# Peptides against a protein of PDB entry 3HUF, part 146

Target 1, 320 residues: chain A of PDB entry 3HUF
Amino acid sequence: MWIIEAEGDILKGKSRILFPGTYIVGRNVSDDSSHIQVISKSISKRHARFTILTPSEKDYFTGGPCEFEVKDLDTKFGTKVNEKVVGQNGDSYKEKDLKIQLGKCPFTINAYWRSMCIQFDNPEMLSQWASNLNLLGIPTGLRDSDATTHFVMNRQAGSSITVGTMYAFLKKTVIIDDSYLQYLSTVKESVIEDASLMPDALECFKNIIKNNDQFPSSPEDCINSLEGFSCAMLNTSSESHHLLELLGLRISTFMSLGDIDKELISKTDFVVLNNAVYDSEKISFPEGIFCLTIEQLWKIIIERNSRELISKEIERLKYA

## One batch from the design tools (peptide; made by RFdiffusion4, then SolubleMPNN)

Design b2_p21_1_s3 (from b2_p21_1, 11 letters changed)
Fold by OpenDDE base, seed 5:
Structure b2_p21_1_s3 (fold): chain B 320 residues (1-320), chain A 21 residues (1-21)
Amino acid sequence: as target 1 above (320 residues)
Amino acid sequence: DEKEEKEKEEKIEKEEEEELK
């Protein structure tokens, strides 16, 4: 989200969140959802127009800012952004930091981008929330991205956590739920005057972890916990691959169960399968190899003695 | 620091009043 602050009390010592929308900036306007009052004798009554666009798809992958447009409102001394005079038709900015000078005012408005990108685990939840979150200047998507700051866990009571949720946890993404999204939707008016009133997602995350026994105490408890073991997996999911890498596993990939030959079996401690393949093809599993799902592996990984547990399962099947 | 900031503000305010004449 865009946040503005300024020196010299020209913003009354307050920080403000700018959501996507249009703002008239000047000395003789009242602070509201479409106006920013700036207190200086050197600033015009109506000095500039700020327009913040909704996030693009690219912004979700890059963590880049919503596009920030500045237009001077035909003032005597103009407007500058990053020491450059704003053009007559306005200019657009994608920099994360903007120093906005209004006329001859010695104090600048400093606009900075606070990154918030929300990944969703399922398309239905994304479809429900994307519009509202985009109107807050929050990029949203389904795919894994290095720019993701938050991950939405669906509150299905009694369901196992998904591979996406497991991976989001291990990559240290803040896991949130629908309750946090609902709260974000309600604070839009209160944060106009004070950007500090933005809800803390970390408190939501702590509560999720505390109330769900399917999570370890920290990502560090699981990261590299299976170092030295080797697995094979079906080459179907990038998230599953990255999850297994974060566990410290050496990974071999195959395209079908028929590709699991004696050589692969000799070099592999276990095979990781998706639920559909595991359930449908369990009668056709190669002899002498341990096959399990990601969810079954996760149940082992969250235990304090995960290495001992996995070793016992491997041994049991080698001697069977 | 607060006194130097006030003196800077007063100097700025005087410079602004001179530029508006």
Scores: peptide ipSAE 0.033, ipTM 0.662, DockQ to the pose 0.029
Fold by OpenDDE base, seed 3:
Structure b2_p21_1_s3 (fold): chain B 320 residues (1-320), chain A 21 residues (1-21)
Amino acid sequence: as target 1 above (320 residues)
Amino acid sequence: DEKEEKEKEEKIEKEEEEELK
């Protein structure tokens, strides 16, 4: 989201979130959803127009800002952004930091981009929330992204956490739920005067971890916990691969259970399967290899003695 | 620094008031 602050009390010492929309900036405007009052005699009554676009799909993958358009409103001394005069037709900016000078005012408006990109675990939740979040200037998507800051966990009572949730946790993404999204939807009016009123997702995250026994105390408890072990996995999910990498596993990939030869078995401690393959092919598992699902592996990894537990299961099947 | 900027603003205000007279 875009946040503005300013030097010399020209914004009355307040920080403000700018959501996607259009703002008239000037000395003689009243602060509201479409106006930003700036307090200086060197600033025109109506000085500039700021227009913030809704996030693009690209912004979800890059963590880039919503496009920030600045137009001077035919003022005597113009408007500058990052020491450059704004063109007569206005200019658009994709920089994360903007120093906006209005006329001869010695104090600048500082606009900075606070990155927030929300990944959803399922398309239904994305469909429900994407429009509202985009109107807050928050990029949303389903696919993994290095720009992802938050991950929406679906509260299905009694279900195991998904691979996406497991991976989001290990990546140190802030896991949130529908309660946080609901809270975000209510703050739009209150944050006009004070950007600090934006809800802290870390509180929601702490509550999720505290109330769900499927999470370890920290990602650090699981990261590299299986260093020195080797696994083979079905090449069906990039998230599953990245999850296993974060556990410190050496990973081999295969396309079918028939591709698991004696050479692969000799170099592999266990095979990781998706639930569908595990359930359908359980009778056809290769002899002498430990096969498990990611969810079964996760249940081992969250235990303090994960290495000892997995070693016992490997030994049990090698001697069976 | 903030004091120098405020003095610059006051100077600009005086120059603008002189241009309007």
Scores: peptide ipSAE 0.039, ipTM 0.731, DockQ to the pose 0.035
Fold by OpenDDE base, seed 1:
Structure b2_p21_1_s3 (fold): chain B 320 residues (1-320), chain A 21 residues (1-21)
Amino acid sequence: as target 1 above (320 residues)
Amino acid sequence: DEKEEKEKEEKIEKEEEEELK
């Protein structure tokens, strides 16, 4: 989201979130969803127009800002952005930091991009929330990206957490739920006066983790917890691969269970399968190797003695 | 320094009031 603050008293000492939309900026406007009052005698009654675009799909992957357009409203002294005069037709900016000078005012409006990108695990929830979140200047998507800051957990009572949720947790992504999305939708008007009123997702996250026994106390409890072990991975998602990497595993990948030869078995401590393959092939597992699902592995990883537990299971099956 | 910028603003305000006369 875009946040503005200013030097001196020209924004009344307040910070403001700018959601996608159009704003008239000037001395003689009243603060609302479409106006930003700036208090200086050197600023025109109606000085500039700010237009913030909705996020693009590219912005979800890059963590780039919503495009920020600035137009001078035919003022005597013009408008500058990053020490450059705004052109007659206006200019568009994709920089994360904008220093906006209105006329001869020595105090500048500082606009900065606070990155917030929400990944969804469920396409139905994305379809439900994407439009509203985009109107907050929040990029949304289903695929993992390095720019993701938040992850929406689907609350199904009594269901196991998904691989996406497990991976989001280990990546230190803030896990949120529908309650937080609802809360975000209600604050849009209140944050016009004070950007500090933006809801913190960390409280929601802490409550999710505290109330769900499927989460460890911290990601650090699981990261590299299986360092030194080797696994074989079959028909898993990219998220599954990255999850296993974050556990500190050496990973080999296969196309079929038939590709598991004696050489591979000698170098591999266990095989990780998806649920479909595990359920269909459990009768035909290679002898002398421990096979488990990611969900079964996760149940071991969340335990304080995960290394001991996994070692016992590996030994048990090598001698069976 | 915020004080120096306020003094600059007051100076600019005076110059703009003189240009409007």
Scores: peptide ipSAE 0.040, ipTM 0.736, DockQ to the pose 0.035
Fold by OpenDDE base, seed 4:
Structure b2_p21_1_s3 (fold): chain B 320 residues (1-320), chain A 21 residues (1-21)
Amino acid sequence: as target 1 above (320 residues)
Amino acid sequence: DEKEEKEKEEKIEKEEEEELK
């Protein structure tokens, strides 16, 4: 989201969130959803127009800001952004930090991009919330992204957490739920004059972790917990691969269970499978190797004695 | 609604630009 602050109390000492939309900026406008009052005698009654675009698909992957357009409203002394005069037709900016100078005002408006990018684990939830979140200037998507700051957990009562949720937790993404999204939808008007009124997702995250026994106390309890072990996995998911890497595993990939030869077995402690492969009666597991699902692995990983548990299961199957 | 707001703003902008000349 874009946040503006200003020097010399020209914004009345307030920070403001700018959502996607158009804003008239000037001395003689009243603060509302489409106007920004700036208090200076050096600023025109109506001085500039700010237009913030909705997030692009690219912004979800890059963590880039919503495009910020600035137009001078034919003022005597013009408008500058990052010490450059705004062109007659307006200019568009993708920099994360904008220093906006209105005319000869000695104080600048400082616009900065607060990174917020929400990944969804469920396409139905994305479909429900994407439009509203985009209107808040929040990029949204389904695929993993290095720009992801928040993750919406798929809540199915009585089901194991998904691989996406496991990975989001281990990579220290803030896990949120529908209650937080609902709260975000209500703050649009309340944060106009005070950007600090933006709800903190950390409290939502703490409550999710506290109320769900499928999470360890911290990601650090699981990160590198299986260092020194080796696994093989079916090359099906990048998220699954990254999850296993975060556990400290040495990973071998295969395309089919038929590719698991004696050499691979000799170098591998266990095989990680998806539920569809594991539950398939059509697939015979290789003899002499421990096969488990990622969800079964997760149940072991969240235990304090995870290394001992894995070692016992490996030994049981090597000597059976 | 966004189009009507934009047209209304452009109208106000034109009226104020005429008063400032």
Scores: peptide ipSAE 0.026, ipTM 0.516, DockQ to the pose 0.261

Design b2_p21_1_s4 (from b2_p21_1, 9 letters changed)
Fold by OpenDDE base, seed 5:
Structure b2_p21_1_s4 (fold): chain B 320 residues (1-320), chain A 21 residues (1-21)
Amino acid sequence: as target 1 above (320 residues)
Amino acid sequence: DEKEEEEKEKKLEEEEEEELE
């Protein structure tokens, strides 16, 4: 989200969140959802127009800012952004930091981008929330991205956590739920005067982890916990692959169960399968190898003695 | 720095008042 602040009390010592929309900036306007009052005699009554666009798909992958347009409102001394005079038709900015000078005012409005990118685990939840979150200047998507700051866990009571949720946890993404999204939707008016009133997602995350026994105490408890073991997996999910890598596993990939030959079995401690393949093909599993799902593996990984547990399962099946 | 900037603002205000006369 865009946040503005300024020196010299020209913004009354307050920081403000700018959501996507249009703002008239000047000395003789009243602060509201479409106006920013700036207190200086060197500033015109109506000095500039700020327009913040909704996030692009690219912004979700890059964590880049919503496009920030500045237009001077035909003032005597103009408007500058990053020491450059704004053109007659306005200019657009994608920099994360903007120093906005209004006329001869010695104090600048400092605009900075606070990154917030929300990944969703399922397309239904994304479809429900994307529009509202985009109107807050929050990029949203389904795919894994290095720019993701938050991950939405769907509160289905009694369901196991998904692979996406497991991976989001291990990569240290803040896991949130629909309750946090609902809260974000309600604060839009209150944060106009005080950007500090933005809800803390970390408190939501702490509550999720505390109330769900399917999470370890920290990502660090699981990262590299299976170092030295080798697995094979069906080459179907990038998230599953990255999850297994974060566990410290050496990974071999195969395209079908028929590709699991004696050589692969000799070099592999266990095979990781998706639920559909595990359930449908369990009668056709190769002899002499341990096959399990990601969810079954996760149940082992969250235990304090995960290495001992996995070793016992491997041994049990080698001697069977 | 903040006091020097306030003095600069005050000088600019005085110069702008003189340009409006």
Scores: peptide ipSAE 0.033, ipTM 0.702, DockQ to the pose 0.035
Fold by OpenDDE base, seed 1:
Structure b2_p21_1_s4 (fold): chain B 320 residues (1-320), chain A 21 residues (1-21)
Amino acid sequence: as target 1 above (320 residues)
Amino acid sequence: DEKEEEEKEKKLEEEEEEELE
């Protein structure tokens, strides 16, 4: 989201979130969803127009800002952004930091991009929330990206957490739920006056983790917890691969269970399968190797003695 | 210094009031 603050008291000492939309900026406007009052004699009654675009799909992957357009409203002294005079037709900016000078005012409006990108685990939830979140200047998507800051957990009572949720947790992504999304939708007007009123997702996250026994106390309890072990991975998602990497595993990938030869078994401590393959092939597992699902692995990983537990299971099956 | 910028603003305000007269 875009946040503005200013030097001196020209913004009344307040910070403000700018959501996608159009704002008239000037001395003689009243603060609302479409106006930003700036208090200086050197600023025109109606000085500039700010237009913030909705996020693009590219912005979800890059963590780039919503495009920020600035137009001078035919003022005597013009408008500058990053020490450059705004062109007659206006200019568009994709920089994360904008120093906006209105006329001869010595104090500048400082606009900065606070990155917030929300990943969804399911397409139904994305379809429900994407439009509203985009109107907050929040990029949304289903695929993992390095720019993701938040992850929406689907609350199905009594269901196991998904691989996406497990991976989001280990990546230190803030896990949120529908309650937080609802809360975000209600604060849009209140944050016009004070950007500090933006809801903190960390409280929601802490409550999710505290109330769900499927999470360890911290990601650090699981990261590299299986360092030194080797696994074979079959027909898993990219998220599953990255999850296993974050556990510190050496990973070999296969196309079929038939590709598991004696050489591979000698170098591999266990095989990780998706649920469909595990359920269909459990009768035909190679002898002398421990096979488990990611969900079964996760149940071991969340335990304090995960290394001991997995070692016992590996030994048990090598001698069976 | 915020005080030096306030003094510059005050001086610019005085110069703009003089240009409007």
Scores: peptide ipSAE 0.034, ipTM 0.709, DockQ to the pose 0.035
Fold by OpenDDE base, seed 3:
Structure b2_p21_1_s4 (fold): chain B 320 residues (1-320), chain A 21 residues (1-21)
Amino acid sequence: as target 1 above (320 residues)
Amino acid sequence: DEKEEEEKEKKLEEEEEEELE
């Protein structure tokens, strides 16, 4: 989201979130959803127009800002952004930091981009929330992204956490739920005057972890916990691969259970399968290898003695 | 630095008031 602050109390010492929309900036405007009052005699009554676009799909993958358009409103001394005069038709900016000078005012408006990109675990939740979040200037998507800051966990009572949730946790993404999204939807009016009123997702995250026994105390408890072990996995999910990498596993990939030869078995401690393959092919598992699902592996990893537990299961099947 | 900027603003305000009279 875009946040503005200013030097010399020209914004009355307040920080403000700018959501996607259009703002008239000037000395003689009243602060509201479409106006920003600036307090200086060197600033025109109506000085500039700021227009913030909704996030693009690209912004979800890059963590880039919503496009920020600045137009001077035919003022005597113009408007500058990052020491450059704004063109007569206005200019658009994709920089994360903007120093906006209005006329001869010695104090600048500082606009900075606070990155927030929300990944959803399922398309239904994305479909429900994407429009509202985009109107807050928050990029949303389903696919993994290095720009992802938050991950929406679906509260299905009694279900195991998904691979996406497991991976989001290990990546140190802030896991949130529908309660946080609901809270975000209510703050739009209150944050006009004070950007600090934006709800902290870390409180929601702490509550999720505290109330769900499927999470370890920290990602650090699981990261590299299986260092020195080797696994083979079905090449079906990039998230599953990245999850296993974060556990410190050496990973081999295969396309079918028939591709698991004696050489692969000799170098592999266990095979990781998706639930569908595990359930359908359980009778056809190669002899002498430990096969498990990611969810079964996760149940081992969250235990303090994960290495000892997995070693016992490997030994049990090698001697069976 | 902040005092020097406030003095510059005050001087600009005085110059703008003189141009309006």
Scores: peptide ipSAE 0.033, ipTM 0.703, DockQ to the pose 0.036
Fold by OpenDDE base, seed 4:
Structure b2_p21_1_s4 (fold): chain B 320 residues (1-320), chain A 21 residues (1-21)
Amino acid sequence: as target 1 above (320 residues)
Amino acid sequence: DEKEEEEKEKKLEEEEEEELE
């Protein structure tokens, strides 16, 4: 989201969130959803127009800001952004930090991008919330992204957490739920005058972790917990691979269970399968190797004695 | 109506920016 602050009390000492939309900026406008009052005698009554675009698909992957357009409203002394005069037709900016100078005002408006990018684990939830979140200037998507700051957990009552949720937890993404999204939808008007009123997702995250026994106390309890073990992985998502890497596993990949030869078995402690393969009566598992699902692995990983548990299962199947 | 208000405001601004010099 874009946040503006200003020097010299020209914004009345307030920080403001700028959502996607158009704003008239000037001395004689009243602060509302489309106007930003700036208090200086050196600023025109209607000095500039700010237009913030909704997030692009690219912004979800890059963590880039919503495009910020600035147009001078034909003022005597013009408008500058990052010490450059705004062109007659307006200019668009993708920098994360904008220093906006209105006319000869000695104080600048400082716009900065607060990174917030929400990944969804469920396409139906994305479909429900994406439009509203985009209107808040929040990029949204389904796929893993290095720009992801928040993750919406798929809540199915009585189901195991998804691989996406497991990975989001281990990579220290803030896990949120529909209650937080609902809260975000209500703050749009209340944060106009005070950007600090933006709800903290950390409390939501703490409550999710506290109320769900499928989470360890911290990601650090699981990160590198399986260092020194090796696994083979059958044709899983990139998230599954990254999850296993975060556990400290040495990973071999294969495309078919038929590719598991004696050499691979000799170098592998266990095989990680997806649920569809594991539950398939059509597939005979190789003899002498421990096969498990990622969800079964997760249930072991969240235990304090995870290394001992896995070692016992490996030994049981190597000597059976 | 919005365009006429913008033009009136712009004229009033041009006149006051001339008076503020």
Scores: peptide ipSAE 0.031, ipTM 0.608, DockQ to the pose 0.062

